Peptides against a protein of PDB entry 7PB4. Designs and how they scored, part 169

Target 1, 105 residues: chain A of PDB entry 7PB4
Amino acid sequence: KMLNIKEYKEKLLSTLGEFLEDHFPLPDRSVKKKKKNIQESSVNLITLHEMLEILINRLFDVPHDPYVKISDSFWPPYVELLLRNGIALRHPEDPTRIRLEAFHQ
Target 2, 218 residues: chain B of PDB entry 7PB4
Amino acid sequence: DALQMAVGYFEKGPIKASQNKDKTLEKHLKTVENVAWKNGLASEEIDILLNIALSGKFGNAVNTRILKCMIPATVISEDSVVKAVSWLCVGKCSGSTKVLFYRWLVAMFDFIDRKEQINLLYGFFFASLQDDALCPYVCHLLYLLTKKENVKPFRVRKLLDLQAKMGMQPHLQALLSLYKFFAPALISVSLPVRKKIYFKNSENLWKTALLAVKQRNR

## One batch from the design tools (peptide; made by RFdiffusion4, then SolubleMPNN)

Design b2_p13_5_s1 (from b2_p13_5, 6 letters changed)
Fold by OpenDDE base, seed 4:
Structure b2_p13_5_s1 (fold): chain B 105 residues (1-105), chain C 218 residues (1-218), chain A 13 residues (1-13)
Amino acid sequence: as target 1 above (105 residues)
Amino acid sequence: as target 2 above (218 residues)
Amino acid sequence: MLRQMVEELVILS
């Protein structure tokens, strides 16, 4: 039974990953290397899948403070997507922090 | 030139602690407005000013005025649009600014040089349908963007649910009709055959300017 | 659909 759950979880993760890649891909920022000193902080944006993993892990690792600080690697449209779909919540006092929604509480 | 000075002011901010900050701001804003409505703006100028308007650097009144004069001389870069969408999500712009942006995006859609990256944002735009203030304009945008591959059962369900909640809105019906065209098997509901699809005329704000742009580019 | 998938994943996690 445990093996079946693990396998199912892996399958679900794979399916979710494919779904996210198909429907919510990152736009290709043509990093035009234009030399202008604008520190376009080549901040590598993470995938929506990675963002969800971070949120899920935080919920389980630190349940008393399940909030994740929004970094520059978090693409704003993804954050908004999660918030609008009821998957994530903003911290009531700190808009720079978000948590995974507690679906069973 | 005066336009370069104005754009530079908005980009870099006021250099001198000028006692008359408001007068200087108004002067530069009027310069941008005059050029935009008369001749249109270059793609680079739109890139700079659009980001400024959505970044929250200035007040809502100023941002609104800047956004209203984002009229292209020739083309708008899709990169500018993608960046703009990102700024909209940071939460520094007002709801009215968001509405205005989507109206602008629909009005200027044909002037955007490429659509490939914008098409990747389809899922994001679709998620914005739940915002009542944005819904009419997002439907119009999606109508312009929708391809056969975008028509999925889960999206059909969401549209039908939205229709159940909001009623049979013309903009929603237009989008559903397009979905039915691409995937008739997914929509069992008889949609009224609307011969003419009517969206709210989001272009009204820029109608005269757009006519002028089209005439100059012929 | 996305919410449901995430919810299921959390339940299994």
Scores: peptide ipSAE 0.552, ipTM 0.884, DockQ to the pose 0.363
Fold by OpenDDE base, seed 5:
Structure b2_p13_5_s1 (fold): chain B 105 residues (1-105), chain C 218 residues (1-218), chain A 13 residues (1-13)
Amino acid sequence: as target 1 above (105 residues)
Amino acid sequence: as target 2 above (218 residues)
Amino acid sequence: MLRQMVEELVILS
């Protein structure tokens, strides 16, 4: 039973990774680097998968304060996506902090 | 020139704490407006000003006026649009500004130089359908962007759920009809036959300006 | 679909 759960979890992770890559990829910054603009950023953006990993880990590692500070590596559309889908919540007093939603069976 | 000075003002901010900040702001704003409506703006100017309008650097009234005059001389850079979408998500602009942006995006869609990166944002736009204020305009945008590969079962379900919630809205029906065209097996529900596809944003704020742009680029 | 996938993953974690 435990083995089956682990295997299923791995499969789910793989499926999720593929889904995120297919439907919510990072924009190509190759063009951005060539143009001088007001929003020019050399910041390395993390993938949505990595963002979720951070949020999940924080929830389990620090359950009494499961909030993560939004950094420059957090692509705003990803944050918005998680919020709109009810996957994440903003801190009620600090909008720069988000947490993973608590899901129940 | 006057336009360069105006753009520079918005980009870099006021050089001096002037008692006449409002007068200076208005002067530069009028300069941008006049040039934009008369001749259109260069892609670089739009890139700068569009981001400023959405970044929250200025008040809502100023942002609205800037956004309304984002009229291209020739083309709009796709990169500008991608960056703009990011700014929208930061939450420093008003809801009305977001609506105006989507109206602008639909209106200016044909003037965007390429669509590859915008197409990658499909999922993000789709996620905005649940916003009642944005929904009509997002449907229109998605209608322009949707390809067969975008029509997935989970998106079909979402659209049908929205229809159940909101009723048979013309903009939703238009998008659903397109989805059914690409993937008839996914949509078993009969859709009303419409004589004309209708979107609320068919008449836009830039009608005259767009005609002028097309004439200049013939 | 995304929420469901994430929810399931969290439950299994």
Scores: peptide ipSAE 0.529, ipTM 0.874, DockQ to the pose 0.350
Fold by OpenDDE base, seed 1:
Structure b2_p13_5_s1 (fold): chain B 105 residues (1-105), chain C 218 residues (1-218), chain A 13 residues (1-13)
Amino acid sequence: as target 1 above (105 residues)
Amino acid sequence: as target 2 above (218 residues)
Amino acid sequence: MLRQMVEELVILS
């Protein structure tokens, strides 16, 4: 039964990864080398999968403070997507921090 | 060039704490408005000003006016749109600005040079259907973007759920009809054969300007 | 669907 749960979890992770890749891919920012002064911070955006992984890990690793600071690597549409769908919540006092929603059993 | 100075002002911000900040701002804004409505703006100018309008750098009134004059001379870069969508989600713009942006995006859709990157945002736009204020315009946008590969069972269910909640809205019916066209097996519900696809505000704020743009590019 | 998938994953985690 435990093996079945682990296998199912792995399958679910794989399915989720595929789903995210298919339906929420990152836009190709053509790194057009714009001129010197606009520090288009070549900030590498993380995938939605990676973002979720960070949020999930934080929830389990630090349950008393499950909030993750939104970095420049967090693509704003992804953040909005998670918030709007009730997957994530903003910190009530610090809007730069988000947590995974506590899905109460 | 007066336009270049105006764009530069918005990009760099006011240099000196001049007592006449508001007058200077108004002057430059009027310059942009005049050129935009008369001749349209270059893709580079739209790229700069569109991002400024959505970044929250200026007040809502200014942002609204800038966004209203984002009229292309020829084309709009899809990169500008992608960047704009990112700014839209940062939460520094008002709900009214968001609505205006989607109206703008629908109105200017044919003038966007490429759609490949915008199509990648399909899932994001679809999620925005949950916003009641945005829903009519998002439906219109999705109607323009939807391909067969986008029509999935889970999206069909979401649309039907929205219909159950909101009623048979014309914009939702239009999108559902398109979904049924691509995937008839997924939609068993008889949709009224609407001869005319009706989206809210078919007469957009830019009707006259768009006609002028089309005439110049012909 | 996304929420459901994430929820299920969290519950199983």
Scores: peptide ipSAE 0.555, ipTM 0.886, DockQ to the pose 0.347
Fold by OpenDDE base, seed 3:
Structure b2_p13_5_s1 (fold): chain B 105 residues (1-105), chain C 218 residues (1-218), chain A 13 residues (1-13)
Amino acid sequence: as target 1 above (105 residues)
Amino acid sequence: as target 2 above (218 residues)
Amino acid sequence: MLRQMVEELVILS
């Protein structure tokens, strides 16, 4: 039974990863023509998959403070997507922090 | 020139603590408006000003005016659009600004230089369908963007659910009809045969300006 | 769909 759950979890992770890559890929910013004045924000954006991993890990690692600070690596559309879909919540007092939603069993 | 000074003002902020900040702001805003409606703006100018309009740097009234004059001389960079979408998601702009942006995006769609990156944003635009205020305009945008590869079962279900909730809206029907065209097996429901597809505000705020742009670029 | 997938993943974790 445990093996089946683990296998299912792995399959789910794989499916989720594929889904995220297919439907919510990062924009290719590489085509930035070296035009002079655009402050190339050298900030490497993380994938939505990585963002979710961070949120999930924080929830389990620090359950009493499950909030993650939004860094420059967090692509705003991803943050908005998670919030709109009820997957994440903003900290009530600090909008720069988000947590994974506590999903009811 | 006057336009460069105006753009610089919005980009860098007021250089001198002028006692009459409002007068200076108005002057520069009028300069941008005049040039935009008369000649259109260069892609670089649109890149700068569009981001400013959506960044929350200025008040809603100013942002609205800037956004309304984002008229290209020739083309709009898709990078500017991608950046703009990012700003929309930061949450510093009003709901009305978001609506205006989507209206703008639909209106200016043909003037965007390339669509590859915008197409990658399909899922994000689709997620915005749940916003009642945005839904008509997002449907129109999706109608312009949708390719066969975008038509997925889960999106079909979402559209049908939305139709069940909101009724048979013309903009939603238009999008569903396109979905059925690409993937008839996914849509079992009979859609009314529409001779003409109508989206809300087919006559956009920029109709006259866009005609002028097209004439200049011919 | 995304929410459901994430929810299921969290429940299984």
Scores: peptide ipSAE 0.560, ipTM 0.888, DockQ to the pose 0.346

Design b2_p13_5_s2 (from b2_p13_5, 5 letters changed)
Fold by OpenDDE base, seed 1:
Structure b2_p13_5_s2 (fold): chain B 105 residues (1-105), chain C 218 residues (1-218), chain A 13 residues (1-13)
Amino acid sequence: as target 1 above (105 residues)
Amino acid sequence: as target 2 above (218 residues)
Amino acid sequence: MLRLMVEELVILS
C-alpha cells in the first residue's frame, strides 16, 4: 500500500510537470543581448514546477512560517496564476511573501 | 525631437523636484498623445511606454492616458506584450487599467508582429476568465488565439462552469462555439447557432486611429 | 484542474 502511494505520487508529479510544461511554459526570452544598458537583469526565471516545489517544501519544512519570499526568479504570471487559482496566498502584512494554501483535508 | 524627450522623461522619471512637475508631465504626455494619434508610435516607443503604463510608476490617470495612445505606426512587438502581461500580474495597476489593456490587446491584435509567444500565454489568459470585469475581453482574445491543441477537456469544463455561473453570455458562447468547432466530442451541449459572433467592440476607442494605421500600411 | 492536482500532491506528501 505504501509502495502504491509512492508510485502514485511520483506519477502525479510527473503528470503535473508535463501539464505545467504544456500549458504554462516560460516565454522564450530571446536574449537578444543588444548592448543597451537596459539592465535586463539576466535573472533566470524558474519553472512553475520549481516554484510549486519550493512552496510545498516550505510548507512541510517550516509549517509555522510557510511563507516564501518572492524573488526576481519568480515570473509574475506564475505568482498570479497560483494566487488566482487558490493554490497560494499572500502574506497579510507582507505582499512580497506567499505561501501554499493549506488544503485542509 | 520632442517625442524622444517625452519618452525619455517617462523612462527616466522627473530629474529635479521642480515645483512644475505636473506641467512638465502634462507637456510630455500631450506630445506622446499628439504623435501617437497623428502618426502612430514606433515599436520601441510602445515597448517603453507600455511597460511604464503598467508598472505603476505613475498615477492611474497618467497610466490610462499613456495606454490609450499606444497606437503603432506599423507593428507592435510580441515581446512588448509578454512584458506587459508580466507587469499586469504584479498588481500595481488598477482593475480599470487591466481592462483597458485587454481591450487594447484585442484592438491591436493584428498589428502584433508575431503570435508565437503570445500563444504560449494562452493558459494565463484563460486563467483570467474568472475575473468578471476581464471575462468579455479575455474571451475575445482567446477566440483570436485558440487553436485545436488548446481545446482540452478541463478548459471545456471550466467554460461550462463559468456559463453556469454567469449565464449564457455572448462572449462565452462565442468561445464555446469555437471550442465545439475544434472538438465537437467534448461539448455535448447544443449551442444556439448564432449566425454572428458578437464581442464587445473593443476597438471603438481606437477606431479612427486603426483606420489610419491600416491606410498607411497598405 | 491545476488546483486539484496540487491539492492531491500536497495531501500525498
Scores: peptide ipSAE 0.488, ipTM 0.864, DockQ to the pose 0.347
Fold by OpenDDE base, seed 3:
Structure b2_p13_5_s2 (fold): chain B 105 residues (1-105), chain C 218 residues (1-218), chain A 13 residues (1-13)
Amino acid sequence: as target 1 above (105 residues)
Amino acid sequence: as target 2 above (218 residues)
Amino acid sequence: MLRLMVEELVILS
């Protein structure tokens, strides 16, 4: 039974990863060659998969404070996607923090 | 020139020393409006001003006016659109601004230099269908963007669910018809034969300006 | 679909 659950979980993770990659990829950073002066904020955006991992891990690691601070690596469309789909919630007093939704079994 | 000064003002923000901030703002806004409607704006100017309009740096009235004059001289950079979508998601602009943006995006769609990155945003646009205020315009945008590879069973289900909720709306029917065209096996429901595809506000705020742009670039 | 997938993943974790 445990093996079947593990296998199923792995399959689900794989399916989710493929789904995220296919339907919600990061935009290609057009290397704007010419404009020297705009400090290209060298901030590397994380994938939606990575973002979800962070949120899930925080929920389990720090259940009493499951909120993650939104960093510059968080692509705003991903944040919005999670919020709109009821996957994540903003902190009621600090909009810069989000948590994974507490899903009921 | 006057336009550069105006764009610079919006980019850098109001200089502390101006006693009459409102007059200065109005002056620069009028400058942008005049140039935009007469000649169109360069892609670089649109890039700057579009982001300003959506960033929440200024009030809704100013943002609305800026967005309304985002008329290209030639082309709009797809990068500007991608950045704009990001700003929309930050949540610093009003709902009305979001609606206006999608209207703008539909209106200016043919003037965007390339569509590869915008096509990658398909899923994000599709997610916005749940917003009742945005739905008509998003359907129109999706109608323009949809490729066969975008037509998936889960999206079909979402569209059908949306139809069940809001009824057989013309914009939704138009999109569903396109989906059926690409993937007839996914849509078992008979769709009414529509003689004409209809989207709300086909004659948009920029009709005259767009005609002028087309004439200049012909 | 996305929500369901994430929900199931969380439940299984």
Scores: peptide ipSAE 0.486, ipTM 0.866, DockQ to the pose 0.346
Fold by OpenDDE base, seed 5:
Structure b2_p13_5_s2 (fold): chain B 105 residues (1-105), chain C 218 residues (1-218), chain A 13 residues (1-13)
Amino acid sequence: as target 1 above (105 residues)
Amino acid sequence: as target 2 above (218 residues)
Amino acid sequence: MLRLMVEELVILS
């Protein structure tokens, strides 16, 4: 039973990774770097997968304060995507902080 | 020249805390407007000003005026659009500005130099369909962007759910018809036969300017 | 679909 759950989790992670890559990839930085607006092009953006990992880990590691500070590495469309899909929530008093939504079985 | 000075003002801000800040702002804004409507703007100028309009650096009235004069002389860089979408998501612009941006994007779609990166944003645009104010314009944009590979079961379900919620809206019907064209097996529901695909005229604000741009680039 | 995938992943974690 435990083995099956682990295997299923791994499969789900793989499927999610593929889904994120296929439908929500980062824009090609090569295009961004060519233009003079240095600030946005030079920022090391993390993948949506990595962003989710951070949010999930924070939820489990610090359940009493599960919020993550939005950094420059957080691509705004990803943040918006998570918020709009009900996957993440902004802190009610600090819009620069987000948490993973609590999901029920 | 006057345009460079105006663009520089918006990009770098005022050099001195002048008592006549409003007068200076208006002067530069009028300069940009005049050149944009008369000759169009260079891709680099649009890149700068578009970001400014969406970044929240200035007030809503100013941002709206800037966005309304984002008229290309020749082309718009897709990179400018990608960056603009990012700014749009930061939430420093008003809802009306977001609507105006999507109207602008649809109106100027043919003047964007390439579409490869914009196509990668398909999922993000699709996610915006749930916004009632944006939905008509996003449907139009998606109608322009949709390829067979974008037509997925989960997106079909979402569109049908939206239709159930909002009713048989012309813009939703147009997009669904396109989806059915690409993937008839995914859409079992009967769609009304429409004589004409109908979207709101997003380009109305720029009708004269767009004609001029096309004429200059023939 | 994305939400469902994430939800399931969180539940399994």
Scores: peptide ipSAE 0.485, ipTM 0.864, DockQ to the pose 0.369
Fold by OpenDDE base, seed 4:
Structure b2_p13_5_s2 (fold): chain B 105 residues (1-105), chain C 218 residues (1-218), chain A 13 residues (1-13)
Amino acid sequence: as target 1 above (105 residues)
Amino acid sequence: as target 2 above (218 residues)
Amino acid sequence: MLRLMVEELVILS
């Protein structure tokens, strides 16, 4: 039974990953090295899948403070997507922090 | 030139702690407006000014005026649009600015140099249908972007649910009709055969300017 | 759909 749950979880993760890649891909930053000194913060954007993993892990690892600080690696449209769909919530006092929604409460 | 100075002012901020900040701002804003409506703006200028208008650097009144004069001389870079969508999601601009942006995007759609990256944003635009203020304009945008590959059962369900909630809105019907065209098996509901696809505010704020741009590029 | 998938994943975790 435990093996079945693990396998199912893996399958679900894979399916979710495919879904996210198909419907919400990152834009191809054509890093045209235009030399203009705009510190385009070479910050590598993470995938929506990775963002969800971070949020889920934080919820389980630190349940008393399940909030994650929004970094430059968080693509704003992804944050908005999660918030709008009720998957994530902003911290009431600190808009730079978000948490996974508590679906069972 | 005067335009470069004006763009530089908005990009870098006021150089001199001038006591007359408001007069200087107005001067530069008028310069941008005059050039934009007369000749259009270069893609690079639009890239800079569009980001400024959506970043929240200035007040809503200024941002609105800047956005209204985002008229291309030739083309708009798709990269500018992608960046703009990101700024919209940061939440530093007003709701009215968001509406104006989508109106602008629809109006300027044919002047965008490439559509590949914008098409990748389809899911994000679709998610914005839930915003009542944006819904009419987003439907119009989606109507322009939708390909057969975008028509999925879950999106059909979402549109039907939205119709159930909001009623049979012309903009929703137009989009659903397009969906039915691409995937008739997914839409069992009889849609009234609309002879003319009508989106609200087809008369965009830029009608006169766009005619002038088209005449110059012929 | 996305929300449901995430919910299920959280429940299984």
Scores: peptide ipSAE 0.484, ipTM 0.861, DockQ to the pose 0.362

